# Ledger of designs, part 3: peptides against a protein of PDB entry 3PUK

Target 1, 227 residues: chain A of PDB entry 3PUK
Amino acid sequence: ERGLKSVVWRKIKTAVFDDCRKEGEWKIMLLDEFTTKLLSSCCKMTDLLEEGITVIENIYKNREPVRQMKALYFISPTPKSVDCFLRDFGSKSEKKYKAAYIYFTDFCPDSLFNKIKASCSKSIRRCKEINISFIPQESQVYTLDVPDAFYYCYSPDPSNASRKEVVMEAMAEQIVTVCATLDENPGVRYKSKPLDNASKLAQLVEKKLEDYYKIDEKGLIKGKTQS

## One batch from the design tools (peptide)

Design b1_p9_1 (made by RFdiffusion4)
Fold by OpenDDE base, seed 1:
Structure b1_p9_1 (fold): chain B 227 residues (1-227), chain A 9 residues (1-9)
Amino acid sequence: as target 1 above (227 residues)
Amino acid sequence: LKHHNITRD
């Protein structure tokens, strides 16, 4: 059951997307480390497209200006994330985006909030705190830490195919690491629709598991464990 | 803790 994930998504939809919705308008969304994990836990890229998000960018990375687009910052209230935002709008002549909507996942310290107001107040259309600081998890789910996995795995852009493959490889490697840690060689099960990501990932995991257990220091091929 | 809010059109 995805009950908690659905609740979290509904909260984000109401508190963030509905709050800054403008008919016919697309936005660039900026995420940090935490919010990338949060959104990946409760939605797909297609869901974000439906909410008027054209592209997701990592706030920590250098980005080219898109001055005609408004930006939606969904970020944690940390000095690191705030500093990245300030770099985007701190210069009057070199703003990266047309305007900013900011939604913090938790209470923003007064010091950080005041810093934002002092530097970028004229560029901000919304700034709110939505208080979602947890990741919805299922009891039998492992969370992987692969940079840009959410973006590339669900990207509709064919030009990202090569990067998607690299991400899938990294995910498969981490899954094998989990299996090794648990001393398991599981039979891989997946649902392939609507995207082939699950099938491809399953194949990569199976291949890597075979390689891992074949090369095991004991020279013993471990049989498949039942999930 | 008090929530912060900026709203501009």
Scores: peptide ipSAE 0.526, ipTM 0.937, DockQ to the pose 0.301; fails the geometry check
Fold by OpenDDE base, seed 4:
Structure b1_p9_1 (fold): chain B 227 residues (1-227), chain A 9 residues (1-9)
Amino acid sequence: as target 1 above (227 residues)
Amino acid sequence: LKHHNITRD
C-alpha cells in the first residue's frame, strides 16, 4: 500500500511545483541527499518532467552554469545544502542560474535564512518551508532521516546524553511533519521498555504538535485523531 | 517554530 507516498507527492506538487509554476517555463532542479531519497520514494522522473523539470542536479556537485534557466532548489535546511546554494548565487560573477526558487523540507534556522537573504536576496523568487522531512515507505509507514539516530538513542554511554536529546528533537520534528502532511494530530502510542526513549520521544512529539498547530492554524489545536 | 516565506515576482 502506497497511500503515504501519494500524500507526500500531492503535498510536493502543491507546495513546490504549483507554487513556482510558470506556463511554458522549464527549470533545473537541485536536490540534496535527503530530497533525492524523498522524490525517489514518491515519484518518477516522468512526473518531474510533467512539472516542468528538465534536469535534476545534485546540489553537492560542481555544475555548469545554465544562466538562462531558473533553478528550483528542493533541499533540506542544512548548512551543507545552504552553502552549496550560496556558492551558486552568492557572487555576482558566479551566479549559475537566472533565479532561484528554494523550498526547504523543514524549518530553516533563522541564522541560515538570514544568511541566504543577506547574500542572495536579489536572486530569490521563492523561499519557503514545506515541512516534509520524512521518507514514505508505505501507508502509515515512513523513515526518518536523522543522522546517527540509532547510535545515539541506544548508546549506553552517558557522554552521549546531550546528543541523544538532539537526535530525539530531530526525530520528533520529522514525525510532526508526517502528521502535518497527513493533517493529523494523533494520540501517540509507544513502548517504553527497556529504555525510556520512546516515552521521551512521544512527549516531544506531542509538544511539537501542539506548537505546530498553535502557530500554523491560528492557535487552534486539533483534537486527537486516530492514527 | 516560525515559518519563513519569501515571494517575489
Scores: peptide ipSAE 0.495, ipTM 0.919, DockQ to the pose 0.769
Fold by OpenDDE base, seed 3:
Structure b1_p9_1 (fold): chain B 227 residues (1-227), chain A 9 residues (1-9)
Amino acid sequence: as target 1 above (227 residues)
Amino acid sequence: LKHHNITRD
């Protein structure tokens, strides 16, 4: 029932908390809308306390400076979340926290990454992409976080074709992150009727899986896995 | 896609 939740939590623990762990040190953790849902789906507050998080703050809200504490940003690589981070550290005289650890849930666009480096590089201890862009629900059931997915995928207006493609690309990318998290390269099953959206999405997933697993993290070629 | 990474002590 909760196999995927456990896997996701273990991944976050390893990739985020263990990566920035310092003995006896507490951090403030900043979350956005997506990561709030993500953590809520796979852990409890007590789990976060055990990982050295003293308090969770919403990155979108105005917050009082705590200059003696380091901040852990677990956020999506969006302009909105990045802008909030930049407001925290962009001012040389008014940094909200002692230092920053940034962990993105997905690939950060070069433009955003470069913007961070240009503005706040000296304040950053870690900046990594961990590639968890889904919400686990059950054993291998998850929810994608793609804005306007329903609208564009089912739009009868041909003028939305380009945007529909963008949405499908985003969904495919998130599905691949699930596979990466589970260390799987599965085949894809879908229902093609009444629309061809499922078929197109499946093709995109297959292509992205091929690209991702061309060489695994250990530098080895990874074949398909039964799933 | 290439991952970005910053690590400082």
Scores: peptide ipSAE 0.494, ipTM 0.928, DockQ to the pose 0.703
Fold by OpenDDE base, seed 2:
Structure b1_p9_1 (fold): chain B 227 residues (1-227), chain A 9 residues (1-9)
Amino acid sequence: as target 1 above (227 residues)
Amino acid sequence: LKHHNITRD
């Protein structure tokens, strides 16, 4: 199948499910708000069953221990999601699950990663970053999950300047994850607006693409592709 | 940024 949804699913299947596959093993999968939307956009529950997921649980909710089963955490690298994971494995009480596989949708900050290692390293079988921080809608169409993005980007209030920059950085990062997922380094195209937000965002995307492909992908800058 | 990776059997 063609389309962004199919590409995203194939990426998740390869990077997550194939990576932690163990014959005859069922896992409980823990999702946060973003990954719930992500999986809902590109797969069905039957697809997850085929990948060895017996049930999906919300990481933010109180859950009963299933100590004989391993857990697959497919979550965003946020303090909130990580704190929930740490509560599952980091307490003096018994762990909720037998072991953990952790797959982050984006780069996990060093401080947060170190906190995980310090608290729960012995319980972790996998911990990886797969770089999918967008929701596929249609073929070649996706949405970003950046809170208050529209408000801050178009705010004339100078007091919002710093927040606007943070939002634009987050948007740029998520756009780069789309490119990484599609294995593309596109020439950034935009239409200029009075506030020149598009130009600034384009610059951020270009810079982050350069950084990603140079450092995090193939060790060199990928040539520009058409997209 | 460098990717983090933990892998255990």
Scores: peptide ipSAE 0.513, ipTM 0.931, DockQ to the pose 0.761; fails the geometry check

Design b1_p9_1_s1 (made by RFdiffusion4, then SolubleMPNN; from b1_p9_1, 5 letters changed)
Fold by OpenDDE base, seed 2:
Structure b1_p9_1_s1 (fold): chain B 227 residues (1-227), chain A 9 residues (1-9)
Amino acid sequence: as target 1 above (227 residues)
Amino acid sequence: MKLHNIDYE
């Protein structure tokens, strides 16, 4: 299958499940809001079972300890998700799981990463960033998970200018993750009229693509591809 | 951006 959903699933399979695979071992998988949507868009529960996941849990909800099992955290690098993780492992006597594998959907800020290392390093077996911050829809179509993006991008209110910038940054970051997932460095095409939002977003994407490929997972610099 | 990796296995 050449669909975007298949590409995303293959990426997750190789970057997450294959990376932490241990023969005969079952894991509990913890998801947040975004990764729940992400996995729902590109796989079935049967697929997850085949990858050694016995149960899926919401990281935000209260959960009963399963201290004999390791946990696979597939989460966004947000304070909320990280805080939930920290609560699971913050106390030696109250650890919910045997150990943790953490896979972030995007770059984790140094501050959050350091916080994790300082608090729970002994409980962590893996921690990686896999750069998938979009939801595949159909064929080559995807959606971004940026709250209120439409409102702020098209708001004529000057008081929303700062929020507009934040939204555009978030959108650009997620678009770059699509490119990374597809292993592409595309030329950005847009229509600038009537508003300059597309132009601004394009500039942000181009800049972030450049930054990404300077230090990508393989340390390779790719030239621009057609997309 | 800086990539973070922890491997303790």
Scores: peptide ipSAE 0.222, ipTM 0.840, DockQ to the pose 0.817
Fold by OpenDDE base, seed 1:
Structure b1_p9_1_s1 (fold): chain B 227 residues (1-227), chain A 9 residues (1-9)
Amino acid sequence: as target 1 above (227 residues)
Amino acid sequence: MKLHNIDYE
């Protein structure tokens, strides 16, 4: 049993592959750094083939056009990934692919979303946000994608306090995506010593969970689940 | 929370 890995894969299958599935159609899938790690953690290439993916390409690399095929972009909502997408479809005469399906791993900022719509709307068949911003490691263990989190959280330099808060927010958001994926609203437990980092993070998670379940994807309110 | 959506299919 893969546990959390199976849950994550099932979520991706439902939210991404089933959403854009067309019988007999193959797509090229574009991944960024995070989604490469994500898919590697919960599926094999054979699984992707079964879902109609012929090849996987890195969105950051220069790629040859395959104008007869549609592209599935499974990417993070970052300026870097979005800019790479825009390069593929920004020119009407030099589109790399026939059309695009875009699935973001997190909420896309309005500024980025509007930029996409303004530049490439005619090339996009679907754009969705799927809330998966973590990497499953074991059945009940996951990791977060927050660069330099360790450094800022444990740095003795007071000048890093503001960055520490940003990191804590990012971590809390990603933890909430795990809960959302598992359809849980758990109680939060932590050890506060020797630093107060765990307590601060726990408070942020609790707050964000509350906000999420006030208005979730389905407009449902859920109570606390067993921890 | 706000969700964006484009659906041209």
Scores: peptide ipSAE 0.219, ipTM 0.836, DockQ to the pose 0.681
Fold by OpenDDE base, seed 5:
Structure b1_p9_1_s1 (fold): chain B 227 residues (1-227), chain A 9 residues (1-9)
Amino acid sequence: as target 1 above (227 residues)
Amino acid sequence: MKLHNIDYE
């Protein structure tokens, strides 16, 4: 299969599992709400086993220490997920795992990153941002994980305007991660009627794409791709 | 945005 799900899985495999793989080593993987949905959408447990993951744990739950094993944190860069990580390694005498590999699904704010460094940097072997913030549904379809998006986008109440803007920004950011995953800088097309939501979202996406592709990883400008 | 990276291996 060459659909979006396989592309997402391939990216995760390359950016996460290949990056921290060691021969003969098994890891415990910690997931949050988003990454649970993400992995469930594009892989099976057997796939994770092949990548050296023995157990999957929910980062939000209380967990027993497994001090002889390293932990792979595949999480969103949120205060909630970061705080859970910090509780696992905040105390030298009470660290839950041998060491940590952290892979964030999106850019981690400096404040959170600095908090991690200040608290438990000695326990961290890797900390990277991999830029996957969407859920693939099928070959050409993905889902955005934006709470209450439907409500705010279609709310007739003007008092919701500020929240609608936040939702639109979040949606646009996630769409850009899709484009990044596919290595595309597409021309954005939309159907605006009857509401202007699609138009506004398209504008945000185009702006963010422009910002993203101003300078790529090699410092080069990437032109528009056909999609 | 600036990417963060920690690599101790």
Scores: peptide ipSAE 0.214, ipTM 0.833, DockQ to the pose 0.658
Fold by OpenDDE base, seed 4:
Structure b1_p9_1_s1 (fold): chain B 227 residues (1-227), chain A 9 residues (1-9)
Amino acid sequence: as target 1 above (227 residues)
Amino acid sequence: MKLHNIDYE
């Protein structure tokens, strides 16, 4: 049995480190809250050193410039993380690093992508989406990083209905990234009672899986796999 | 979903 942690690490190694690798070059790696948890779950600092990372920095914190080194941003495609990147390379501040490689853990909204491109294009060497928006816990267990997911999914307040849908969609996206990482198109099973959250989430996952394979696999929809 | 890519290498 292949552990999910190992699969995730291999994907990160291939999609991120191999993609921007330059022999003899060291990079500073910038992480946000999610990617800190993600890397902590599937690798050690020694692994990152082997991939040419000299220092890990928190993107949310103020950092001293290291203008001779390139920076590897492994971050979630959120306004918060993007804004921190923009402070490092944007027109309103002096560049902190020589150049940037950006790898988003999920699909980046067009608005954020365009904002980055418009303001920092001269500093960017790469900007890619790698679709890993989950935290592996065990061989077949993962956790999701959706703010306030628990609260909204189980809120009895009808005023939270709209927010609940947003949360469900975000959860579904992250589940799909697990499937993509494992190269699977699973049949979704769920328990509906006492709430219908599981049913709704299952439907969203199935829909998003179809969309993912249609778009990213050039119309190829895999048959159902076991999960 | 929409994929984005920038490659200035």
Scores: peptide ipSAE 0.211, ipTM 0.836, DockQ to the pose 0.765

Design b1_p9_1_s2 (made by RFdiffusion4, then SolubleMPNN; from b1_p9_1, 5 letters changed)
Fold by OpenDDE base, seed 5:
Structure b1_p9_1_s2 (fold): chain B 227 residues (1-227), chain A 9 residues (1-9)
Amino acid sequence: as target 1 above (227 residues)
Amino acid sequence: MKLHNIVYE
């Protein structure tokens, strides 16, 4: 019915909520800037209530302890979000919540993962990586969360070349997560314009798709799809 | 990339 939004929501339900569901248990959900946008794009508060979420909190804000409740952290694998989590469980003070379920929207760097393990492992019930780093808009439309993408991609200033590369890489990674969500390995197609942005992005996407499907989550190889 | 997964029951 809602196309990509429905697919994204279904993936979150299976990868996150079903994974940590316990009958009769309510959880507090902690979101960061990206996951706030993500969930707002594909679900309503009533949907979250049905999945056992009683309240949503911003991970960046100071929060009062609710020590009798478990917390579901649905966050991006960034130092900022991870540091906020560590403050909840890693200090000498009493932990803010009963336990933690952590779901990252993308691959978490080993350094951050090890930091979590070293500090808060005893408080964690789940720590998993899912692969959703885009925002669905319409049935077949999505947006990428890449700051200043427009500016750097179209900047005539050669001094911005390095930043442009970083932006394009981030865009390519997020596009691959769309393909993963849709379970597709498409042949990349693009319409070139006076600028080579589309071509460069297409090349990055193709490369990352190849890398992704060399060994997927199950260690399997997937062939090209028709999409 | 290597996937991380910690599960405690």
Scores: peptide ipSAE 0.232, ipTM 0.849, DockQ to the pose 0.699
Fold by OpenDDE base, seed 4:
Structure b1_p9_1_s2 (fold): chain B 227 residues (1-227), chain A 9 residues (1-9)
Amino acid sequence: as target 1 above (227 residues)
Amino acid sequence: MKLHNIVYE
């Protein structure tokens, strides 16, 4: 059986662990809230040990320096997570680790990316985006990580209309990352009643899929797949 | 979207 969990793990292994692998080297891995859930959904600690991770730390928490070890940051491209990284390396006198490998789960805004470069470039060995912004639940089921998505999508308050659009956009983006992970360009099906949320989301997903596959991660164009 | 990829030695 080809499960989404295994596909996600394989992608993480190739895009993250293989990318920064150095034989005989152990790393500390820093996770945020999303990536903690992500890894918990698709691997075990033993799997991480096999990939050269000695310990996992929460990026949001205060941590003791381990200056002789390199750190692998697997985090979401958010100001909160980035700020925590910057606290680890922003001070020349108080760097917590020997060096950093940074892998973002989604596209990082240029401003945020540039902020990292400007502040900590000497400490960074890798900084990449791997485009996995969903949690696999089952072989064909995933969960989105969009703050307050449920509230805004189903809010009857007209004042939340603008925020609803933002949430829909974020959800659509994360769905596209699933498709990218599975290397699929699917047709989108939905139930439109009683609310039009599904229809709107479907349109956004289709649009984003078109944009993505104009130039995908490898510069290829794919036709529609069945899923 | 624009992809970022930095590799430092």
Scores: peptide ipSAE 0.235, ipTM 0.854, DockQ to the pose 0.717
Fold by OpenDDE base, seed 3:
Structure b1_p9_1_s2 (fold): chain B 227 residues (1-227), chain A 9 residues (1-9)
Amino acid sequence: as target 1 above (227 residues)
Amino acid sequence: MKLHNIVYE
């Protein structure tokens, strides 16, 4: 019942905390709405302390500078979260922290990525994407974090067709991150009635899985699994 | 999809 939570935590520990670990060093960790939920679902505060995190701060809130400490940003690749980061380091004279480690939960658009590099490169030690954009609940159950997903997917208004497609894409991306986290390339099962939403989503997931697993992290072609 | 990975010393 906690298998997926354990896997997610292990992934975060390896990809984020181990990556920026420095012996004897404490960091401030900045979280957004999604990563707050994510960490809450798979770890305890004591776990974060063991990983060298002294304080957790909400990136959306005003925070006092702690210029002697480095900051670990574990955030979603959204304009809102990125803008908050930029406010922390955008001013040369008023940087809130000593340096920044940035870990995005998903693919960061090039526009946002380039914006960060252009404005804050001198303050950044790491900037990576770890590809975990879901909330684990049970061993094989997760929750997607896609705003307005229910509204647009079930909207009877044809004018919402474009937004529905965007939502479907976002959902498909998050499902693929689950597969990536578990190192799986599964087949997809769905119920097609009464609406075709499940079928459309399944097709998107299948396509994105194909794209993702063209070449795995080791440079090898990954075939489908039975998971 | 290509992941970004930047390391600064």
Scores: peptide ipSAE 0.231, ipTM 0.850, DockQ to the pose 0.709
Fold by OpenDDE base, seed 2:
Structure b1_p9_1_s2 (fold): chain B 227 residues (1-227), chain A 9 residues (1-9)
Amino acid sequence: as target 1 above (227 residues)
Amino acid sequence: MKLHNIVYE
């Protein structure tokens, strides 16, 4: 399949499941709000079973310890999700799982990363960022998960200007993750009227793409692609 | 490109 959903699944399979695969080992997978939506959009439970996941748990909910099993945390790099992880492993005597594999959907701030290292480093087997912060809907169509994006982008209230900028930054970051997932550095096309939101967003995306593709995974400069 | 790629085992 060549659809966006298939591409996203292949990315997750390669970056997450293949990375932490151990023969004969089952894991509990912990998801947050975003990754629940993400996986629901591109795979079935049977797919996860094939990847060695026995059960899926919501990281925000109270969970019973399964101390003999390792846990796969596929989560967003947010304070909320990280705090839940820390509660699972913060107490040496009350660790919920045997060990943890952590895969963040986006770049984790150094502050959060350092907090994890300081508290739970001995319990962690992997900690990686995989850069998928969008939900595939269909081929060439995706949605962003930015709370209140519509409200702030179209608010005429000048008091919302700062929040609008934050929202647009978040949108741009998620769009870049789509490009990274597809291994593309596209030209950005938009309609500028009646509002300049599209133009501003395009500028942000272009800047972030430039930053991301200064050097690729192999240390090479990635030029513009057609998409 | 990733900021953190740490393997502990």
Scores: peptide ipSAE 0.229, ipTM 0.850, DockQ to the pose 0.631

Design b1_p9_1_s3 (made by RFdiffusion4, then SolubleMPNN; from b1_p9_1, 6 letters changed)
Fold by OpenDDE base, seed 5:
Structure b1_p9_1_s3 (fold): chain B 227 residues (1-227), chain A 9 residues (1-9)
Amino acid sequence: as target 1 above (227 residues)
Amino acid sequence: MKLHDIDYE
């Protein structure tokens, strides 16, 4: 049985590791909070070794330079993670690694992308966005990484309405990445009681799915799939 | 949204 974990791993392998693989080359891989959880959920260290990763480092931590090795940054497109990357390569005399391959787990805003180009483009060999922003748990179970989702979604305080909307939007986006990973356009099913959160989320997901398939690179319109 | 995909090698 093909589990979601294996599907996610295969996607990462294809989109990231196969994309930057060079014969006989080992890389240091830099992870942030999200990608640490992501990889931990779908692979083992032995798997990463097979893909040419010798060491995994936390991008948020101070690290010693390994100037003879290239670095693979598998990170979220956030200012925090990007700033850490920029600190690694911002100075010509103090580059921590030989070169960088950057793979973002989601769409990187143009402003952030331009900031990278302006600061250290000469150190970058590859920069690509992949679409994986969820954590697989079981064959058919995944976890969304949305801070304080539970608190805001279930808050009775109307003052939290704006934040709730942001949370719902983020959740919907991550669910769509699951569908994209599975190559599915599912009919959305939900239980809305006692709160309407599920209904609202379902609507957002449906809208985003529609947008995803309308604007896909191949221009394909897929029918609803069983999920 | 347009994906960024740059290969500098």
Scores: peptide ipSAE 0.308, ipTM 0.877, DockQ to the pose 0.667
Fold by OpenDDE base, seed 4:
Parts: sequence; C-alpha cells; structure tokens
Structure b1_p9_1_s3 (fold): chain B 227 residues (1-227), chain A 9 residues (1-9)
Amino acid sequence: as target 1 above (227 residues)
Amino acid sequence: MKLHDIDYE
C-alpha cells in the first residue's frame, strides 16, 4: 500500500515544482500556515532544495526584498494569504521579488482571483490551483484545515447553525481533494450518533464528488473505491 | 468548481 504522504509529495512535485521548473533557477518559496504543515508532513528541506528552493519564507511575516529572485507562492486561497501576496507585489508597495509563481492548494474564488490579476498581473508568471487541501498523517489518515471546525460542528448553540453548514462544506471539499489526489471515488461510511454531523458531511462529500467528476473530470465517473 | 490555470510566461 502506498502511503498518502508519498502520494501527496508526488502530486506537489508534479503540479507545482515540475510546472514552474527552470533549469539552474532557484526560487524563494513562500508558505502560509497550511502549506507549512502540508510540506512538513510529506517532505524534508533537502527535498525542497532538490526542487530548486533556496529558502522558505513565511508569507505572514515581514520579509526583506530579494528583487533578483523569483518567488514561488504555495499558499491557500484565503484572503489572509492573498493579502500578504498583494503586499509583496501590489501597487501600494514596492515589489519584493522579481516575479511570482502562485499555486493555490484549493479552488480560489473568482473574486479573489480577479483581485490578484487586477493588482499584480505584471508580476505573475503562473497562477494555478491544485487540489491538496489536507494534511497527510498516515497511509489512509489525514487532517483537515478548517478554522474552528471542532467548535462549530459540536456547538449546541442554534445560532451557530449557519456557520456549522459552512464548516461542513469546507470539510467536504477538503475530503474531495484527498480523493482527487488518490484518484479515488470512495464509498462513504460514517457513524451518525450522537449527532448527525457525520451523515450531513457524508452527503456533502458525495455531492461534491459527483460534481467534481462531472465537471472537472469531463464527466468521467469512476466506480466506488474503498477508503 | 471553476479551475484557474494561467501561464504568463
């Protein structure tokens, strides 16, 4: 059995590093909170060096300009991470790097994407979405990065019902990215007691899987696999 | 969902 960590690394290598590779060129890599955890879970610094990364920087922190180096942004499609990128290349500040390659770990909303294009298009060489929005732990185990997921999913406060649905959707989306990464269309199993959260999540996952294969895989529907 | 894949090279 192939470990999920290995699969994730191979996916990143293919979708990110191979995609922007230029022989002899080194890049600065910018990571956010999620991608820091993601890469830490499936690779070592030596692996990144082999892929032409000279140094890793935290996108949230103030950084000194390195204007002769291109930057590889491997980040989540969140306003927080995007705002940090915009500070690096936006009209309100001087460019910190020569150019940017942007790889989002998940689907980026059109509004956010357009905001980037409008403000920093001259600095961008590549902008691509990849589907890796989970942290591999073991061969078949992963964690999700959904803010306050635990709190809202198990909150007894009815006022959190709307937020709970948003969280469930985000979780379902991330589970689908696991399936996409593994090239699987799993049958979903769950335990619903004492709360019905698992049932609701399962339904969302199934729906999103269907949508993914219909839209993103050109209508290809795979048979259910075990997970 | 809509996928974005833009190459400005």
Scores: peptide ipSAE 0.309, ipTM 0.882, DockQ to the pose 0.737
Fold by OpenDDE base, seed 2:
Order: C-alpha cells, then sequence, then structure tokens
Structure b1_p9_1_s3 (fold): chain B 227 residues (1-227), chain A 9 residues (1-9)
C-alpha cells in the first residue's frame, strides 16, 4: 500500500513493535495526545492487536495498576508525558506495570533522559528515540503539531517575535522528521511572501536537514533528493 | 543530535 500513512505505519511497526516483540507477550500501550492522533491516523485497533497490544491507555489519565503486564510507552519527549511515566514507576511499592518499554517520537533532551534513568532505570527494559513528529494525511500530505503556529507566524506584533522563532524552529524540526521518515533529503522550495516567513522556515529546514544527515542511523551522508 | 537507544534486557 502506497501513501504516507502506510510509510508511517511501517516505520512504527519496525521501530517500535518489532523492536520489543516477544512471542506470546501482550503489552499495555500508553499514549499521549500526539501519539494518539498519530496512531489513529495510520492504523486500526486490529492492527495494534496483531502487534501484541491488548489495551491502549491514555498516559495522562488515572489508571488502575496491571502489575503483571509490561507497558509500552509510545510518547512524546515532553515533561508532561515523562512526568506521567515517572509517576507510574516512581514508587517501588506502587508500580503500575511490570516493566516499561519507552519509545519517544523525537529526541529526548539529556536532562530529561537522565531524570528518567535516575528514577526508574530498574523498571525500564528498552528506551529508544524514533523520529516521527507529524500526522500523516491522505496522499503525501501531513500536518504539523505546533500550537498557534499560524497565529505567531503571521502576527505583526513585535512582542510575538520570540514566540515566532520558537514556532518556526518547531515547524522545521517536524518537517525534518517527515524527511527522515521518508528517507529523503529534499531540496527546499518555497514562494517568497511579504513577511518572508517561508524563506526563514526554508533556511531552518535546510540547516536541520544538514545536521541530521551528517550522521544518519547508518552513518551515511545522503545527497539531496526531489520532493 | 545524539539519539538514545538503550536495551536493558
Amino acid sequence: as target 1 above (227 residues)
Amino acid sequence: MKLHDIDYE
């Protein structure tokens, strides 16, 4: 099956489910807001069952312990999601699950990673960062998960300049994750507009692509491709 | 970026 949704699903299947698969083992999967949307966009519950997921739980909600089962955390590397994870395993006497597999949708800062290791290392069986920070749509279209992106990008108010930069960075990062997922290093094309937002974003994307492909997963440098 | 990939099993 062709399409961005299929590509994303294959990536998740390979990077997450195949990575932690154990024969005959069922896991509880914990999702946050982003990963809920992500999985909903590219798979069905039946697909998850086939991958050994018995139940999906929202990481932000109060949950009953299932201490005999291992948990698969597929979450964003945010303080909120990580804090929820830490609450699940922070107390030896009140562990929610038997053990944890953690898969982050993006780079987890060292500070946050170290916090996890310091608190819950004995409960963790796997910790891996994948690179999917977008929601696939039909065909080769995707949406970015950047709150208030359009508002700040087109705001003429100078007081929003700092926030605009943050939004631009976030957008650029997510675009790069799309490229990484598709295994492409595209030449960036854009149309200049009066506010020159497209140009700025393009520059950020180019820079981040360059940084990413300096050392990819295989240690290879890829040339620019068409997109 | 230095990605983390740790297996504790």
Scores: peptide ipSAE 0.305, ipTM 0.879, DockQ to the pose 0.714
Fold by OpenDDE base, seed 3:
Structure b1_p9_1_s3 (fold): chain B 227 residues (1-227), chain A 9 residues (1-9)
Amino acid sequence: as target 1 above (227 residues)
Amino acid sequence: MKLHDIDYE
């Protein structure tokens, strides 16, 4: 079994580090809460050094400008992370870094993406979504980063039904990113008792998998795997 | 959902 951690690291290496690598160039890498956990789960600082990262910084914290260095933003497509990025480059006179490479862990809403373009397009060298929205734990085990997931999924209050659906949608999306990362289209098994949440989630996952694998990156239709 | 992959260099 290929360890999920290794697979995730390889994905990040190819999709992020190799994508923006320049010979002899060092970058500062900016991480948010999720990507800090993600990288911590699948690599060491020595690995990052080998990929041309001189230092990692928390995007949420105030940081001193390093105007001669380019910055690699590996962040979630959230308003919080994006706002921090915008603070770094929003003002022409107060740019913290020479230029920015942005890699989002998931789909970035068009509104948020357009906001970045409108404000900082001249400072951006690369912007890409890599679709890794999970934390690997074991070879076939991962955790999801969905705020309030347990609260809404197990809430007995009918008024939370809409939020429950949103949360389940987010969970399903993250599960699909796992499959995409592993290049797998698995069948889904679940236990429905005592609540129907597992069944509903499974249906969402299956639907999203179908949508994702209709046409892969190479324009090919993928069949189901035995995973 | 639209995937973004933009190279500005």
Scores: peptide ipSAE 0.306, ipTM 0.879, DockQ to the pose 0.709

